Peptides against a protein of PDB entry 5JXT. Designs and how they scored, part 143

Target 1, 319 residues: chain A of PDB entry 5JXT
Amino acid sequence: SLLPKKEINVYIGMSEMQVKWYQKILEKDIDAVNGAGGKRESKTRLLNIVMQLRKCCNHPYLFEGAEPGPPYTTDEHLIYNAGKMVVLDKLLKRIQKQGSRVLIFSQMSRLLDILEDYCVFRGYKYCRIDGSTAHEDRIAAIDEYNKPGSDKFIFLLTTRAGGLGINLTTADIVILYDSDWNPQADLQAMDRAHRIGQTKQVVVYRFVTDNAIEEKVLERAAQKLRLDQLVIQQGRAQVAAKAAANKDELLSMIQHGAEKVFQTKGAFGTMAEKGSQLDDDDIDAILQAGETRTKELNARYEKLGIDDLQKFTSESAYE

## One batch from the design tools (peptide; made by RFdiffusion4, then SolubleMPNN)

Design b2_p20_4_s3 (from b2_p20_4, 8 letters changed)
Fold by OpenDDE base, seed 1:
Structure b2_p20_4_s3 (fold): chain B 319 residues (1-319), chain A 20 residues (1-20)
Amino acid sequence: as target 1 above (319 residues)
Amino acid sequence: MEPFYGKRAKERNAALAAAA
């Protein structure tokens, strides 16, 4: 029988470089961040800020002028300049030692380009699929990954491209490097490994940048998922919960953790304490803390009814 | 150790060399 998947949010501090770039993004649009634009503030402007902050949470090298060089090199700086990469680097070593195989999902094809460089740098054999991958090349990559005795350890996928009904049950670990705004897209990605034919316990690690925009993205996704479940269970017409965040919601999301980011000198959390020198005990602590916070997050939404979830605006970034 | 040049590094270095 297929075992239930285990899902763990992995809360990760920003690197020093990420903090600097996060500050720079907020400072560039400080009037919008402070809500000084009022009703005149463009929703498009706020959406752009959210997008830049999410890029920063993924990797600072998604911005021009962030990567060291010229000349440009692929080295340890690719890892230590992004909190998610530091955790990923340690986690992948553990996963490999356990004889597991891993799917890594992202919304951003440009992040997959960084992950390809990382895979080559670490000597990890991988496959890749994104939205630009031709149908034939997609089949070939899937077949190569699923081949009996395949030496491909990692499959890199964009979440939407990976959602297209493919079977990857030869992997037992799923890493969501970032989250989709639609939690159903992430579920569809997980279901590539968590499907009939899986013989192992599927574990899903969802990377979440702590004290940043990604926590609010996660909360909103959890809210939506619970609402979708309750609507199905109660047979109520999908009240078209305005799927698009309003201006106030976007502003609240942008403001979340912003003050702490401005006050921070250097990196956040475990990244400030250990940086690239995370050991196995540090990873275990991060995973345990993540498991606790995941349970707490789920428990918050499980208590809410449909009417509460529809009215539930994420608590003020200042509470 | 000789520096390693991944795909992105090679592409970016090549673009700079072509613009010089």
Scores: peptide ipSAE 0.606, ipTM 0.937, DockQ to the pose 0.665
Fold by OpenDDE base, seed 3:
Structure b2_p20_4_s3 (fold): chain B 319 residues (1-319), chain A 20 residues (1-20)
Amino acid sequence: as target 1 above (319 residues)
Amino acid sequence: MEPFYGKRAKERNAALAAAA
């Protein structure tokens, strides 16, 4: 029988470099961040800020002029300059020791390019599929990963490319390096490993940058998922889930944690305390804290009715 | 140890060398 998947949100502090770039993104559009643009502020401008902040949460090297050099090198700086990479690096070492195999999903093909450099740097054998991968190359990559005795440890996928009905039940670990705006896309990604033919407990790690926009992306995704479930259960086809965030929602998401980011002179949380020197106990603590916060988040939305879930509770970043 | 150059590093260094 297929075991239920275990889903854990992994809350990760920003590196010092991420904090600096996050500040720089907010400062560049400070009037929009403060809501000073009022009714004149374009939704497009807010969406652009959101996209830059999400890039920062993934890796600062997604920005021009962020990566150290010239000359450009692939070294430990690729890891320690992004909180998610620090956690990923330790987590992958544990996963490999356990004899597990891992799918890593991202929305950003340019992040997969960083993860490829990382895989080569660490000596991890991998496969890759994104939206540009030809059909034949996609089949070949899947077959190479799924073959008996495959030496491919990691499969790198864009979430949407991985969602296309493929079977990857030869992996038992799923890492969502970032989240889709549509929670169904992430579920479809998880279902590549969590499907008929899986023999292991599937564990899903969702990376979430703590005290940043990604917490609000996660909350919005959880809200939408619960709403979708309730609509299906109650047969209420008329509940037009407002698919797109409005301006006020986007502004609230941008403002979340911004004050604390501006006050921060270094890294956040465990990244400030340990930086790249995370050990196995630090990872266990992060995973345990994440499991607790995941239960709390789910319990918050399980108590809400359809009418409550339709109200985007922009609890202000100040409550 | 000699510096390691991943795909992105090689591409960026090559682009700079071509612009110089």
Scores: peptide ipSAE 0.588, ipTM 0.933, DockQ to the pose 0.670
Fold by OpenDDE base, seed 2:
Structure b2_p20_4_s3 (fold): chain B 319 residues (1-319), chain A 20 residues (1-20)
Amino acid sequence: as target 1 above (319 residues)
Amino acid sequence: MEPFYGKRAKERNAALAAAA
């Protein structure tokens, strides 16, 4: 029988470089962040800020002028300048030692370009599929990854490209490097490993930048997922899940952690304490804390009815 | 050790050399 997925949110602090770039993004649009633009601020402007903040949470090198050089090099700076890369680097070593194989999903093809450089730098054999990958090349990559005795450890995928009904049951670990706004897209990605033919316990690690925009993206996705489940269970197909965040929700999400980011001179959390020098005990602590917070997050939404979940999207924007 | 140049590093260094 297929074992249930184990999902763990992995809460990760920003590196010092991420904090600096996060501050710079907020400062550039400070009037929008403070709500001072009033009725004149377009939803489009707020969406752009959210997208820049999400890029920062993924990797600062997604911005022009962030990467050190010229000359440009691939070195340890690719890892220590992003909290998610520091955790990923340690986690992949553990996963490999366990004889597991891993799918890494992102919304951003440009992040996959960084992850390719990382894979080559660490000597990890990988496959890649994104939205631009030709159909034939996609088949070839899947077949190469799934073949018996495949030496490919990592599969790099964009979440959307991974959602296309493919079978990747030869992997047992899924890393969501970032989250989709639609929790169903992430579920569809997980279901590439968690499908008929899987023989192992599938473990999903969802990377979440702590005290940043991604925490609010996760909360909103969890709320939406619970609402979608209840609507299906109750046969109430007419509850149009509010597909897009409103202006006030976007503003609240942008403001989340902004004050603490402005007050911070260095890195956040475990990145401030250990930097790139995380040991196995630090990773165990991060995973244990993540498992606890994941249970708490799920328990928060499991107690809510449809009417409460619909109201909570409105009230949590005003607190 | 000689610096390692990944795909992105090679592409960016080449673009700078072509613009100079």
Scores: peptide ipSAE 0.587, ipTM 0.933, DockQ to the pose 0.672
Fold by OpenDDE base, seed 5:
Structure b2_p20_4_s3 (fold): chain B 319 residues (1-319), chain A 20 residues (1-20)
Amino acid sequence: as target 1 above (319 residues)
Amino acid sequence: MEPFYGKRAKERNAALAAAA
């Protein structure tokens, strides 16, 4: 029988470089961040800020002038300049040692380019599929990954490319490096490993940058998922989950953690304390804290009815 | 240790060399 998925949100502090870039993004559009634009602030401007902040949470090298050089090199700086990479680097060592195989999903093909460089730098054998991958190359990559005795440890996928009904049950670990705005896209990604033919416990690690916009992206995704579940259960087809964030929701998401980011000199949390020198105990602590916060998050939304979930999009702006 | 040049590093360095 297929074992239920274990899903853990992994809350990760920003590196010093991420904090600096996060500050720069907020400062560049400070009037919009402070809501000073009022009714005149375009939804497009806010969406652009959200996208830049999400890029920062993924990796600062998604911005021009962040990567050290010229000359540009592939080295340890690729890891230590992004909190998610620091955790990923430690987690992948553990996963490999356990004899597991891993799917890594991201929304950003440019992040997969960084992850390819990382895989080569660490000597991890990998496959890749994104939205630009030809159908034939996609089949070849899947077959290469799934073949008996495959030496491919990692499969790098964009969440959208992973959604296309493929079987990747030869992997038992799923890392969501970032989250989709649509929680169903992430579920569809997980279901590439968690389906008929899986023989292992599937574990899903969802990376979430702590004290940043990604917490609000996660909360919104969890709220939407619960609402979708309740709508299906109650047959209330008319509760169109307002799929698109309004301006006030986007502003609240942008403002989340912004004050603490501006006050911070250096990295956040475990990244401030240990930087790239995380040990196995630090990873265990991060995973345990993540498991606790995941249970708390789920328990918060499980208690809410449809009417509460529709309202809560407005109230979480003030806590 | 000699620096390692991944795909992105090679592409960026090549682009700079072509613009110079």
Scores: peptide ipSAE 0.602, ipTM 0.937, DockQ to the pose 0.659

Design b2_p20_5_s1 (from b2_p20_5, 11 letters changed)
Fold by OpenDDE base, seed 1:
Structure b2_p20_5_s1 (fold): chain B 319 residues (1-319), chain A 20 residues (1-20)
Amino acid sequence: as target 1 above (319 residues)
Amino acid sequence: MEVRESYAERERRRELERLL
C-alpha cells in the first residue's frame, strides 16, 4: 500500500543579501506598499511587486546587479546569499546519506539555472526538465533518472513541467523550492513521486521564506486547497472561479513582514545566528519547527467553512 | 573557477534568443 505523504513546511530566514534586496523592492514602490496609490493603484503593479518579492525569496541573483562580479563565478556565495540554498545544501547532504533520491520543483526556470550550477559545484548528478525542454529530451531525462542503478541523485523540474503525468517513483523526497498559487499544481508535482510504484515513505519539504510574502502565498494556497476540498464534498462547483487575489489581498500580502524586514539589520532567524554554518541539529530544529507550524496552518483552515474560506482572512499584516 | 555570465545576463540572452 502507498504510505501517506509526510508534508513539512520548512520556514527559512532570509540571508542578509535577501533582506537588502527585499527592502529595495519595497522601497522602490513604497507608495504602492503603503496603499498611498488609493483607487488608482493598478492591480498589475501589485502583482509585479509580489513577483519581485517571490524572486527575492528564491534567490537574490535573479536580480540584475545582485550577483557578485564580474567576473561571475560559481562558488560558496551562491549558497550563503540565499537562505533556501543554505538549507537545501544541508538537507541534500542528509538526503543523500540516507540513500534517498530527490525531486526539486520550482516555479522559476531561472532558479533551476542556479540549482543546476549548484549541482555541478557540489558534484551532484542531476536531470533537468523545464517548460523549454523538448518532448524527446523529457523522455530521455525521465528514463535516465528512473533507470535501475541510476547515478542521478537530483531531478530539477519546473512545477508546471513536472505536472505532465510523469512517473518519478524512483525518488522518495520532494522539495518544493517555492509554492504555486494553485495548490493543485504542487500536489501534481508531489504525485510524481507519490504514485503507484513508490516503495518508500514520500517526504515533501516545502520551502517557505519566513516573515515574507511566501507565508501569505502558502496561506492562500492552503485556504484554496481547503476550499477546493469543501467544494468537491458539497458539490458546489461555482465557488472555484474567484481564484485571483484582489487588490487588497495583494496589498496585505506585500505588507506581511515588511516592517520586520525594514527593521532587520542583516539576516533573519537561524540565518543571522549561523548562516552557512548550519549543523545537523539546526536542520532538525528547523524541520521540527516547520512540522509544528505546518500542523497549526492546516488546523486553522480545517475549522473554516466555505463562506469563511471565500473571505481573505487578513490577519493583521503587522502581527 | 570557470567564469560565466551572470544569471541576469543569461536571462537577457535567452529572452533575446526567443525573439529571434
Scores: peptide ipSAE 0.608, ipTM 0.927, DockQ to the pose 0.606
Fold by OpenDDE base, seed 2:
Structure b2_p20_5_s1 (fold): chain B 319 residues (1-319), chain A 20 residues (1-20)
Amino acid sequence: as target 1 above (319 residues)
Amino acid sequence: MEVRESYAERERRRELERLL
């Protein structure tokens, strides 16, 4: 029988460079961040800020003038300048030692370019599929990854491209490097490894930048997922979960952690204490803390009814 | 180490190539 998948949110601090770029994004649109635009503030402007903050949480080199150079080279700076890369680097070393194989999903094909250069730099053999990959090349990449005795350790996928019904049950680890606004897209990505034919315990690591917009993206996705589950269970087809965040929700998400980010002069959380020098005990502590916070997050939404889940109460973020 | 384009330059190049 297929074992239930284990899902763990991995909460990761920003690097010093990420904090600087996160501050710069907020400062550029400070009037919008403070809600000073009122009714005149466009939903499009807030969506643009959200997208820039999510890029920053993924990697600062997604911005012009962030990457050190010229000359531009792939080196250790690719890792230590992004909190998620520091944790990924240590986690992949552990995953490889245990004889597991890993799917890495992102919303951003541009992040897959960084992950590809990282794989080459660390000597990890990989496959890649994104939205631009031709159909024949997708088949070839899947077959190369799934073949008996495949030397491919990593499969890099955009979440949308990985959602297309493919079977990747030859992997047992899934890393969601970022989260989709639609929790069903992430579930569809997990279902590439967690499907009939899987023989191992599937473990899903969801990377979440701590004290940043990604916590609110995760909370909103968890709320939506619980609402969708309750609607299905109750047969109440009419509860169209408002798929798109309103302006006030977007503003609240942008403001989350912003004050603490502005007060921070260095790295954040685990990145401030250890930087790039995480050991195996530090990774175990991060995973254990993540497992606890994941259980707490799930328990929070399991207690809520449909009517509670339809109300985005900003108030529950200040307790 | 091999010298490459920046990720910002790579994106600009791909955006230009999609417009052509």
Scores: peptide ipSAE 0.611, ipTM 0.929, DockQ to the pose 0.598
Fold by OpenDDE base, seed 4:
Structure b2_p20_5_s1 (fold): chain B 319 residues (1-319), chain A 20 residues (1-20)
Amino acid sequence: as target 1 above (319 residues)
Amino acid sequence: MEVRESYAERERRRELERLL
């Protein structure tokens, strides 16, 4: 029988470079961040800020002038300048030592470029699929990864390209490097490994930048998923899940953690204490804290009814 | 170590290649 998947949110502090670029993004649009634009503030401007903040949470090198150089080279700086890369680097070493194989999903093909160069730098054999991958190349990559005795350790995928009905049950670990706005896209990605034919316990690690917009992206996705489940269970087909965040929701998401980011000098959390020098105990602590916060998050939304889930007021974040 | 384009330059190049 297929074992239930284990899902763990991995809450990761920003690197010093990420904090600097996160501050720079907020400062560039400070009037919009402070809500000074009022009703005249375009939803497009807020969506652009959200997109830039999510890019920063993934990797600062997604911005012009962030990468050290010229000359530009793939080196340890690719890892230590992004909190998610520091955790990924240690986690992949454990996963490999355990004889597991891993799917890494992102929303951003540009992040897969960084992850590809990282795989080469660490000597990890990989496959890649994104939205630009030809159909034939996609089949070839899947077959190469799934073949008996495949030496491919990592599969790099964009969440949507990877979600399209493929079988990747030869992997038992799923890393969601970022989250989709639609929780169903992430579930579809997980279901590539967590499917009939899987023989191992599937573990899903969802990376979440702590004290940043990604916490609110995660909360909103969890809320939407619970609402969708309750609507199905109650037969209330008329609850059109609000497909898109309103302006006030976007503003609240942008403001989340912004004050603490402005007050921070250097990195956050374990990234401030250890930087790239995480040991096995540091990873265990991050995973244990993540497992606790994941249980708390799930328990919060499981107690909410349809009416409470529809009335998402920003106030429920502070109780 | 091999010298490469920056990820920012890579994106600009791919954007230009899509316009051609």
Scores: peptide ipSAE 0.611, ipTM 0.929, DockQ to the pose 0.596
Fold by OpenDDE base, seed 3:
Structure b2_p20_5_s1 (fold): chain B 319 residues (1-319), chain A 20 residues (1-20)
Amino acid sequence: as target 1 above (319 residues)
Amino acid sequence: MEVRESYAERERRRELERLL
C-alpha cells in the first residue's frame, strides 16, 4: 500500500545579501509598504512588491546588480548568498547518501537556471522541465529520469510544467523550493512522486523564508486548502471563487516581518550564526523545528470553520 | 572557473531575443 506522504515546512533565514535586497525592495516603495497611499494605491503596485519580495526569498541574483562581478562565475557564492541554497546544499548531500532521488519544484524558471548551474557545480546529474520545454523533450527527460538504473539524481521542474499528469514515482523526495498561490498546484506536484507505483516513504520539504512574505503566502495557501476541503465535504461549491488577495491582505503580507528586516544587520537566524557552515545537527534542528511549526500551522486551520476561513485572519505583525 | 554572463544579463538577453 502507498504510505502517507510526510510534509515538512522548512523555515529558512535570509542571507545577508537577501536582507539587503529585501530592505531595498521595501525602501523603493516605502509609502506603499506603510499604507500611506491609502485608497489611491493600486493593487497592481502591491502585487509587484509581493512578486519582488518572493524573488528575493528565492535568490538575490534574480535582481540587476546583486550578483558579484564582473567577471561572473559559478562558485560557492551562488550558495551562501541565498538561505534556501545553503539548506538545499546540505539536504541534497544527505538525500544522496540515503540513496534517495529528488524532485525540485519552483514557480520560477529563472531560479531553475540557478539550480541547473548549481547541479553542474556540485556534479549532480539532473533532468530539467519548464514551461518552454517541448513536448518531445519532456517525454525524453521523464524517460531518462525514470529508466531503471538512471544516474539522474535530481529532476528540476517548474511547478506548472511538472504538475501535468506525469509519473515520477522513481523519486521519493520532493522539494518545493517556493510555493504556488494555489495550494492545489503544489499538491499536484507532490502527487508526481506520491502515486501508485511508489515503493518508498515520500517526504516533501517545503522551503519557507522565515520572517518574510513567504510565511504569509504559506498561511494563505493552507487557509485556502482547508477551505477547499470543507467546501467539498459540505457540498457548498460556490464559496471557492474569491481566491485573489485583496489590497489590505497584500499590504499585510508585505508588512509581515518588514520591521525586523529593517532592524537586521546581516543575516537571519541560523544563517547569521552558521552561514554556509551548517552541519548535519543544524539541518536536523531546522527539520525538527519545521515539523513542529508545520503541525501547529495545520492544527490552527483544522479548528476553523468555513466562515472563519473566508476571513483573512491577518494576525497583525504587531502581536 | 568559467566566466559567464550574470543571471540579470541572461534575462535581458532572453527578453531581447523574444523581441526579435
Scores: peptide ipSAE 0.610, ipTM 0.928, DockQ to the pose 0.584

